# Peptides against a protein of PDB entry 8BZL: the designs that were tried, part 241

Target 1, 228 residues: chain A of PDB entry 8BZL
Amino acid sequence: SYDRAITVFSPDGHLFQVEYAQEAVKKGSTAVGVRGRDIVVLGVEKKSVAKLQDERTVRKICALDDNVCMAFAGLTADARIVINRARVECQSHRLTVEDPVTVEYITRYIASLKQRYTQSNGRRPFGISALIVGFDFDGTPRLYQTDPSGTYHAWKANAIGRGAKSVREFLEKNYTDEAIETDDLTIKLVIKALLEVVQSGGKNIELAVMRRDQSLKILNPEEIEKYV
Target 2, 242 residues: chain B of PDB entry 8BZL
Amino acid sequence: SRRYDSRTTIFSPEGRLYQVEYAMEAIGHAGTCLGILANDGVLLAAERRNIHKLLDEVFFSEKIYKLNEDMACSVAGITSDANVLTNELRLIAQRYLLQYQEPIPCEQLVTALCDIKQAYTQFGGKRPFGVSLLYIGWDKHYGFQLYQSDPSGNYGGWKATCIGNNSAAAVSMLKQDYKEGEMTLKSALALAIKVLNKTMDVSKLSAEKVEIATLTRENGKTVIRVLKQKEVEQLIKKHEEE

## One batch from the design tools (peptide; made by RFdiffusion4, then SolubleMPNN)

Design b1_p23_5_s1 (from b1_p23_5, 10 letters changed)
Fold by OpenDDE base, seed 5:
Structure b1_p23_5_s1 (fold): chain B 228 residues (1-228), chain C 242 residues (1-242), chain A 23 residues (1-23)
Amino acid sequence: as target 1 above (228 residues)
Amino acid sequence: as target 2 above (242 residues)
Amino acid sequence: MAEAEQRLRQAPVVGGEPGEELA
């Protein structure tokens, strides 16, 4: 009976709607994030788009600001709400504080937004996890993860979605200082990690790269195949 | 039960707040946190459950949060709820500092958060926070202090206490071994290791699984220090030799 | 037990015992 209540504890202390939102994330397309030395890389599994669907409309990686981008796993409609609010907050911060957000700041904003949707009877949890990457104004690369509960942590590398376990196990074995020594090695690490769960090579990968003082670059399929 | 447990802020016929009780059950499954007050300082010791190789250790504190220059807390329960509450504590402390040009007294900070917790038990459309906190601090009024608060908004000052998994057993051990007026920070650290070794659901206590912070006064300033892994290893080793 | 419990308590100025309203 408690499993249908959006923001109510079960007798054993569970928030079933948050747990079920996490199950929705586990059904999402796999996303991976890696922090290099002077680079952050996001990779996402491209679902086979229906033959009549415009591939351009199925972006899983989005900019939040010039210095911050996000990948997500789970409900795309829920993700749009979070992305839009995060973008407004990034712009508001630039206007009021005269500096871009830190990656931690915008992560905390998103996390707090998610948490509030777990505590109001008029709202269900967001069915999304996110990987948030970028650079702080001091040029420090950052990677954060958020889940439907509104938790967040800083990572060197992480994965979310249906293949997250296998990708994470790969990253735990292969993330070393040598594996991220160069930008190209860091990109190669992300591609190799996604290839643990993605069939048919670079064609089914969306890859985005952000370097210090550079805008988000989405790699084309030909650029990805150079690393495969 | 079923008619009342599905509503966040109503009493049962027996006068029970089931949603608050269920929030406390969520805390009972959380990692153990303990606090000990000494004559020369206070400490928090917490179980670290989320040891992951890919975590960015430079920014990782699982259970212990600095609130201001004079206070820290540890949390047991829902991590996202804890993040909201610890952020609110920092904001309350900072607003007080800005308004009065002095740090907030420890009990006032605890009370201000407890009023927020209580409101989430009384106002419709909200659930209780699934979080208990231990607070350590120093102020000019009462010196070194240790507080505990729960989902109801109740709080109390303590010489030693525990929250989270096996808290009842830990509190029983603290009651037996705590010597009033004779507790040094060194003895408190040894007691913390002794209690955690018996109450943590681990075969062997290791420094990677324990987070310890101390709050002391040096040259008229509060010093909050998280112990290094090597320091915790030495405390564990010393306990194994006794 | 009760005396040992009192020794570990500091009397709150404003608050009560944790979980007092649940009893």
Scores: peptide ipSAE 0.006, ipTM 0.472, DockQ to the pose 0.148
Fold by OpenDDE base, seed 3:
Structure b1_p23_5_s1 (fold): chain B 228 residues (1-228), chain C 242 residues (1-242), chain A 23 residues (1-23)
Amino acid sequence: as target 1 above (228 residues)
Amino acid sequence: as target 2 above (242 residues)
Amino acid sequence: MAEAEQRLRQAPVVGGEPGEELA
């Protein structure tokens, strides 16, 4: 049984633990990332917070550094480990290289971390995919996706989690240069994309915006409703 | 699928961590623990199941542990696992205090333990901890706080919550009776007794079967107090009269 | 669907396991 102890190849060349980790991601809350011209936007499906739950503790979007933020789908506990490692790396890079990480660099670091957990004896894969957005030092907006295998790609727009297919189909139809011409249009595109899978309007969306040379801004519900 | 539950915590074909789910199931059989956040304090109330008359020291608190001067926790699940985790919480809190010369923020202590719990779900030759915890605390950042964590290493902040036996029913009752913004510690204590009386598998709620701790602020200091049996008896009696 | 997802891609695969597609 090749799926029992460690991530090993099946006779047909499958890494079942990686594939099964992808299934864990597909059960996660939907996240969307869009790269605009001078903006990057992350949106996440906020499950209806339990009446007695503190909403502050239910975050799916986090800063990795001043110039990089991440949304994730899948196992929240696994995500914290990845986030913490990535944050340490961002700070280490600033100390050693005297520059902030590029979005590609930190994506590659996260991807390499994930990949090592697919190959290391006595470890299971991380049950998370991530959308990593930010700005490089040259002011170029970037969007990357990582998955449990440690693959990563650059995107113009993408989605992860349970509604990802429907959201991607929406983005494929609606992502145009005109649709991202302004910051506000880019934000509207993300909201519209999430509304394909989110039941009940803007109140169930977490939205984060990073503009060129600006810090990550999490929009409040009232700010989100202005775009709906 | 029974095929993926036997050794290391691994993903099932459906992307489930069955060992974590089974650890959570084991907690469902543990004694009830609840937490309630009030405007003027926070409380833990826990079912004491092991009333063995031959136990030499009736431990003042079997299920409620002081972590530091500003935090306490209650545990539901495997006692041995709980002892390990509560010791780790104390060590983390003391290391932070030594390093930073200030108490660890409540959420940071919770997350530090949750990262340990997560590691036991990811590393080979480890099993998940069969323990859920409720944490009560005060810090300068967020004031009074209530957290819950599970075997997966997930956590959340709560106004009121419950773990262990009949936790779903308890949470339902808390959702009905919890008044946001109007909850005093006194009303929270009454609510705790009300919920425990309905959720504990006992014919009659008795003070010997309930542990209650309160966390308050007095003169700019955190005060963690375990209620005396007589105080719990008075709360029960008051509830029976209403 | 894979072709449609490629329209949203900015760059090819730059890392990960060989032959693995993003799920």
Scores: peptide ipSAE 0.011, ipTM 0.678, DockQ to the pose 0.024
Fold by OpenDDE base, seed 2:
Structure b1_p23_5_s1 (fold): chain B 228 residues (1-228), chain C 242 residues (1-242), chain A 23 residues (1-23)
Amino acid sequence: as target 1 above (228 residues)
Amino acid sequence: as target 2 above (242 residues)
Amino acid sequence: MAEAEQRLRQAPVVGGEPGEELA
């Protein structure tokens, strides 16, 4: 009965709708984020696109602002709502504060939005986790994760979605200061981490890179294959 | 019973608010947090559960939050709910400072949040916050203070208290060992380690698993200090030698 | 138990007991 209600506590203190939203995230395609020294990298598993699907329509990595980008796992429709609200907030912040958002600020905004959907009447939790990366105005690279509950934490590296456990286990072993010493090594670390769960090599990976004072760059398949 | 358990926070036929009780049950599964008031300061000690290698070593305590220059809190329960409440506490404190050009009194900040918590138990279509807080502070009215608040919006001032896992056992130990009028911050720190060592579900207490913050007055200013890992290790070692 | 609990409580100016008064 509790599983069909608005997000309410079970007798044992669980929020089943939040836990079930986390199960929706686990069915999502794998995403990975890594913070380097002067680079942030997002990688996402490409699902085999049906021959008739326009690959351009399913962006799993999106810019929130010039200095912030996000990858997600879970319900794409839910992600669109979060992305749109985050973009509006980024622009509002630029207008009102005359500075771009910090990566922490926009993460906290998204986290607060998610939390409100776990506590509001007639609303279900968002069925998404997100990796949010970017640069603060001081040029510090940041990586944050959010989940359906509205929790958020800062990470050196993390993964979300179906293969997240295996990818995290790989990153826990292989994330070292030497492994992120250069931009190319950091990119290689993300690709290797995704290859733990992605079949058919670099063709099934979407990779985005943001360097200090540079815009988001999505790597083409040929650029990805150079790192494999 | 079950019909009232699954709806918005409403009274059962027995007059119970089951959603508030269940929110309190969720807090019982959270890591232990304790607070101790001393003559020369106040402290929070909290269990750190989430030690992941890939976490960014953000210098900030997982469970202890600075609210303003004169107050801090610790949290037991749902982390996302805690983040919302701690942000609201900061906003209330800043709005008060802006409006009155003086820091908010400790109890007024606690009360303002408790009104919000209570509203989430009374207004339709909201669930209670799955969070209890301990507050430490100093103000010119009452000096050093320790408060506890729960999901119902109730609060109380304390000399020593505990929330989260094994809180009842911790409170029992605090009742036995707390010396009223004789409690120094040094003795309070030793008591905190003693209680955590017995109440945490760990085979051995380690400095990595404990966060401690102290609030003191130095040169007419409040100083909120998170203890370094080495200082916590020294406190644990001292307790193991006694 | 009640006396030992009172010793650990500061008198709140405006506050209830922690938890719902489970009667």
Scores: peptide ipSAE 0.016, ipTM 0.475, DockQ to the pose 0.141

Design b1_p23_5_s1 (from b1_p23_5, 10 letters changed)
Fold by OpenDDE base, seed 1:
Structure b1_p23_5_s1 (fold): chain B 228 residues (1-228), chain C 242 residues (1-242), chain A 23 residues (1-23)
Amino acid sequence: as target 1 above (228 residues)
Amino acid sequence: as target 2 above (242 residues)
Amino acid sequence: MAEAEQRLRQAPVVGGEPGEELA
């Protein structure tokens, strides 16, 4: 009976609800993250916003805190729940620890949250993967990925969603120390990676940049076109 | 039958807990982890499956976790479950240290986690953890120790054991080659490479695909060391020359 | 106690085995 939202093992040891949640992620818009030397960059495929839809309401890149931002692929409603809890945790950490979260810490929090939803009765897995980028308090740039299972790893560069395979293959070939030598080159790398799967150039890309000791900057279309 | 397959806390008519068995099956597909107890130390050796060029190299160990100053573990199975359990082990060990002002005895830490695992098999609305662990440690009571635990919450002490893929074949090889009372850490490292080379579904063992940690005692302190890739390469090379 | 729990919260969870092959 599929009716009980219980993630259980199959006879062959699979967690089908987690695998199906991963399939929901694969249907999501592509997101890319790249760690540069002194920059972290998130790029997301913009879906065609319906003419009557307020573009301001369709953000796929969200700040979790001043030093951390997240892009996601998969179920937008599930992402809102994760983002809200992560934001509360970031603020709670600042209050209790007197320091901002490390990117690893907040990633682990999100991962643990996702894992609990794979093991708790009456809960389904989150249908989202996330790219979490930011700076630790020492100014180290970080990139993490989480999946529906609650796994997480640190990356130099990665992609999630529909075009993730093609984008990863591009990044594997083109991510070099030379390709990330400057902030502008790092931004260009993300744009080029997204252009492997995004039609119609810079108009269909959302790009967010976080530099050392700077707030999250979402690039406007005109700023993106300068890098294309 | 199908009704028992989907419920974590229901015995089959044959007295089987299918969800625990299926969790153990999931572990059988995980990368191989070995533990070997020697007279002068303990080691963990684990298969590294996820070699991705874009991974941040800062992760020197994917499968081996330091728990405290005197203990480490390796994991086979679901990564997210493993992360939760390894974090819980660290919390238990730290709480004990704070309460008693001494490190938790190795077996007590293993037992405390096994009680948690068991609870996930007995209380409704939770699935078993899809994770087996190998624990290495030192304490003042039993010296160097190696333990294994499974999804059921069962555990045992071992001289040598294996979890994950081809674990049965690895255990058979360990039984043949393990010399009781004569095992040095050096010989244990050589044995670990020998067993991994036969157990891993690889044509050639490479240092990139193997993680090894050793636990030793130096000057009355426990030293947990992850071997560098070059050290693992030397062990592999030595094995290829024999 | 809070500081020790905080250090444990900050301790890098050395990532376990990635589960199933990302098909």
Scores: peptide ipSAE 0.016, ipTM 0.520, DockQ to the pose 0.026; fails the geometry check

Design b1_p23_5_s2 (from b1_p23_5, 10 letters changed)
Fold by OpenDDE base, seed 5:
Structure b1_p23_5_s2 (fold): chain B 228 residues (1-228), chain C 242 residues (1-242), chain A 23 residues (1-23)
Amino acid sequence: as target 1 above (228 residues)
Amino acid sequence: as target 2 above (242 residues)
Amino acid sequence: MEEAERRLREAPVVGGIPGEGLA
């Protein structure tokens, strides 16, 4: 009976709606993030789009600002709300502080937003996890993860969604200083990690790269196949 | 039970706040945190549960948070709730510093957060925070201090206490071994290792699974220091030799 | 005061290591 209560503890101390939101994330398309030396890379599994669906409308990687981008796993509609709120905050920060957000700052904003939806009556948790990557103004590359509970942590590499376990196990074995020594090696690491769970090679991968002082670049399928 | 447990801010016929009790159950499953007050300092020791190779080695303590120059806390329970409360503690402390040009007294900071916790138990449309905190600090009024607070907004000062998993057993051990007035920080560190070794659900205590912070006074300034892994290893080794 | 509160809100949350997930 407590499983239907949005913001109520069970007798054993569980927040079932938050746990069920995490189960919604586990059903999402796999996303991976890797922090290199001077690069951040996001990769996402492309779901087989129905033949009649415009592939251009199914973006799983989005810019939050010029220096920050996000991939997500879980409910796309929930993600759109979080993305829009984060974009407004990034713009507000530039106007009020005269500097872009740090990757930590915008991650904390998103995390606090998620947490509030776990504690407010009449609101369900967001059914999304996010990988947030970018550069701080000092040129430091950052990777953060957030979950439906509103937790957040810094990572060297991580994965979310249905294939996250296998991708994470791959990254735990293969993330070394040598594996991220160059931008190309870092990109190759992300592609190899996604290939643990993605069938049919580079065609089913969305890949985004951000370098220091550069805008988000989404790689085309031909660029991805060069790394496969 | 079922009619009252689904409502955040309602007493049962027996006068119980079930949502507060259930929030305390969530803390009982959390990793162990202990605090010990000594004559020459105060410490927090916490279980580190999540050791992931892919974590960015930002030298941040998993469970120990610096609040200001004179205070730190440790948390047991829901991490996201803990992040909200630790941020609020920092905001309260900074507002006080700006307003009065002096650091907030330790108990006053604890009380201000406890009022927020209590409000989340009394006002409709909110759930309790699923988190307990241990606070360590120094102020000019009471010197070194240790406090504990729970989801109800209740708090108390302690000589030694524990929250999270196996906290009752830890508190029993602390009551047996803590000598009031004779506790040095060195002896407190040894006691912390002794208690954690018996209360953590691990076959062998290792330095990777333990965080320790000390708060001391040096040259009229508060020093908050997280012990290095090598220092914790030496404490564990010393305990294994006794 | 608002600027100091802003700087504090922008300060890194010390302790951002994955502790306890939802038990």
Scores: peptide ipSAE 0.017, ipTM 0.509, DockQ to the pose 0.026; fails the geometry check
Fold by OpenDDE base, seed 1:
Structure b1_p23_5_s2 (fold): chain B 228 residues (1-228), chain C 242 residues (1-242), chain A 23 residues (1-23)
Amino acid sequence: as target 1 above (228 residues)
Amino acid sequence: as target 2 above (242 residues)
Amino acid sequence: MEEAERRLREAPVVGGIPGEGLA
């Protein structure tokens, strides 16, 4: 009975709709984020784009602002709503505060948005988790994760979606200061982590890199193959 | 799981939105719509089902709607829902034009409607729209474009795609016969007829049962044209001769 | 404000494969 209520606790204190939204995330394509020394890297499992589909419209990594980007796992339509709200907030912050958002600030905004959808009557939770990466004004690289509940945490490395368990287990073993010593090593770490769950090598990986004081760069397949 | 299929805004334990799935199932029973992107244009081809002799006004198109000067769409699913969504598309496009004094980019119009569709899957007291759309358009950013959207509020850009009845078979045929980079509007029209002839449950394809619209650029303007019945007859006849 | 609006308009939209929202 309680599992049909969007905003009601079960007798044992569970929010079943939030848990079920987390199950929707687990069906999503895998995304990984890694914080390097002077780089942040997002990698996403590229679902085999249908032969007749425009690859441009199948993006799982998006910019929120010049200094912040996001990958997600779960419901693509839900993600678009969150992305649009976050982009508006980033621009609003620039206009009102005259500075870009910190990665923590925009993460907290997204988290608060998600949380409100868990508590608001007649609204279901967002069926998405997000990895939010970027640089603060001081040039500090940041990685955050959000889930459908509106919780958020800072990470050195993390993964979301269907392969997230295997990717996290790989990152827990292989994330060292040596493994992130250079930008190239950090990129290699992300690719290797995704290859734990992605079949057919670099062709099925989308990779985005943000370096200090640089814009988001999406790597082309040939650039990815250099790291494989 | 029958316990989650009655409410539009409830995830199943498996993370499924059954009302969205059921809306997509309803679209599978709708008349076929095709979209094909060419180098020199884009087209929509749709099955016309309502051929009633007593329909006084030859509805200019049953399934193809002009949205603005640069975009058109075709619809598969619940006609009443389609009318609401096509009207909303026109309003969004017009509001953008008034606000920015330029036509709305194709993907932005598609996205704006998809956000509405998504909202009907997330907000209580509303059912999903039982409609998928194909969009054709031109803008200065990407040129000729073809998009598909579903009841979930997902969308994608396509070189060729199909919605409605026998869409899976149509998409399979399109994948086989679509020549990437070499597709002319003329070859796209021939391909559309070929696919419709195989996917429509008719013994013989007739021009009365097919609507075709093309979107081209002439003298720096977008031209949206619904093919005349005689032009469609010629395309069918040409296909029967090959 | 106009630049911010331009950025929002020109920003790549996250699309998806039709039916992916059914997960």
Scores: peptide ipSAE 0.007, ipTM 0.585, DockQ to the pose 0.739
Fold by OpenDDE base, seed 2:
Structure b1_p23_5_s2 (fold): chain B 228 residues (1-228), chain C 242 residues (1-242), chain A 23 residues (1-23)
Amino acid sequence: as target 1 above (228 residues)
Amino acid sequence: as target 2 above (242 residues)
Amino acid sequence: MEEAERRLREAPVVGGIPGEGLA
């Protein structure tokens, strides 16, 4: 009965709707984020697109602003709502504060939005986790993760979605200062981490790179294969 | 019973607010947080549970939050709910400072948040916050202060208290060992380690698993300090030698 | 549950200790 209610506490103090939203995230395609020295990298598992699907329609990596991008795992429709609100907030911040958002600021905004959907009447939690990466105005690279509960933390590296456990175990072993010494090594680390769970090599990986003072670059399959 | 468990926070036939009770049950599963008031300061000590190698070493305590220059809090319960409440505390404190050109009194800040918590228990379609807080502060009215608040919006001042896992056992130990009028910050720190060593669900107390903050007055200013890992190690070592 | 109810009812307001600055 608690599973069909609005997000309420169980007798043992659990929020079952939040836990079930986390199960929706675990059914999502794997995403990974890594912070390098002067680079942030997002990688996402490409699902086999049905022959008739336009590959251009399902962007799993999106810009929130010029200095911030996001990958997600879970419900794509829920992600669209979060992305749109975050983009509006980024533009509002530029207009009102005359500076771009910090990566922490926009992460906190998204986290607060998610939390409100766990506590508001007639609303369910968002069925998404997100990796948010970018640069602060001082040029510091940042990586944050959010979950359906509205928690957020800063990370050196992290993964979300179906293969997240195996990818995290790989990153815990292989994330070193030497492994992120260069941009190319950082990109290679993300690709290797995704290959723990992605079949058929670089063809099934979407990779995005943001360098200091540069816009988001999505790598083409040929660029990805150079790192494999 | 079950019909009232699954709805918005409403009274049962027995006059119980089950959603508030269940929110308090969620706090019982959280890591232990304790507060101790001393003559020369006040402290918070909290269990750190989330040690992950890939976490960015953000210098900030996982469970202890600076609210303003004169106040800090620790949290037991749902982290996302805690982040919302700690942000609201900061906003209330800043709005007061802007309006009155003086820091908000400690009890007024606690009360303002408790009104918000209470509203989430009374107004339709909201769940309670799954969070208890300990507040430490200094003001010109009451000096050093320690408060506790729960999901109901109830609060109280304390000389020493505990929230989260094994809190009842911790409070019992604090009642036995707390010396009223004789408590120095140094003795309070030793008491905090003693209580955490017995109440934390860990085989051995380590400095990595403990966060401690102190609030003192130096040269007419409030100083909020998070203890370094080495200082916590020294406190643990001293306790192991006694 | 009973401990939770007890905590909801027990609002001991114990006053703060004056700091050195009230001297």
Scores: peptide ipSAE 0.000, ipTM 0.471, DockQ to the pose 0.019

Design b1_p23_5_s2 (from b1_p23_5, 10 letters changed)
Fold by OpenDDE base, seed 4:
Structure b1_p23_5_s2 (fold): chain B 228 residues (1-228), chain C 242 residues (1-242), chain A 23 residues (1-23)
Amino acid sequence: as target 1 above (228 residues)
Amino acid sequence: as target 2 above (242 residues)
Amino acid sequence: MEEAERRLREAPVVGGIPGEGLA
């Protein structure tokens, strides 16, 4: 009975709806994030889009602001709600504080939003995890992860969704200061990490890079193949 | 019975708030957090569970939060709930400072959060926070202080206490070894290591798995310091030699 | 007020005491 109850504890202290939302995330496409020295990189597994589906509608990497972008795993509809609210908050922050959000600030906003959906009756948790990357105004590269519970942590590298375990195991082994010494090496690390779980090489990878003082760049398939 | 366990704001026929009790069960699964009051300071010691190579160790402490210049807390339970509550503590403390031009007294900060916790047990459409907190602080009224609060919104002052995993065993050990009036910060640190070594579900205590913060007074200012890994290693080594 | 609110907004909620980074 507690497994179907929204926002109530089980007798053993579990929030089953949060755990089930985490299971929904594990069914999502793999996403990986890596923080380099002067670069942040997001990679996502391209799901086989049906031949007639407009690829423009299946963006798993999105800008939240000029200095921050997000990849997600899990329910795309839930992600859209989070993205829209985060974008509004980024703009509101610029208007009220006259500075862009820090990557931590917007992560905390998203995390707090998620947490509130775990504590309000009649609301289910968001079925999404997110990797949030960007630069603070001081030029510091940041990577954060959020989960359905509304937790967040800072990472050097991480992965979410299907295959996240294998990608994390790869990153734990291969993330070194030498492996992120250059932008190109950092990009190569993300691609190699995704290739642990993605079939058919660079064609099935979406890759986005943000360098210090630069906007989000989505790499084309030909640019990705140069790193494979 | 089953109708009351699924409701946040309804007493059972026995007068129990099952959702509060179940929130306390969530805390029992959290890593151990310990607080000890000494004559010359107060400390928090917490089990670090999230040791991951890819974590960005921007922060010395996973579980210890600075609230203001005179207070810190440690948390046991649901991390997301803890993040919300620690943010509210900071906001309350800052609003008080702005309003009164002096730092909030320790107990008033604890009480203000406890009222929020209590409200989440009384008002429909909300669940209790699955978090207990230990608070350490200094103020001009009571000096060094240690408080504990639970999901019910209850709180109390303590000389030494523990929350999270094996908290009952830890509290029993603290009751045996805590010497009232004779506790120095140095002896409190040694006691913290002794208790954690017995209550943490680990084969060997390591400095990587333990966070310790101390709150002291130096030159009329509060100093909150997280112990360096090497300092924690020395404390562990010293305990292993006794 | 605005600066104090800004500092609270910018203050990391996750992780320990601000300013104590592993040297």
Scores: peptide ipSAE 0.005, ipTM 0.484, DockQ to the pose 0.025; fails the geometry check

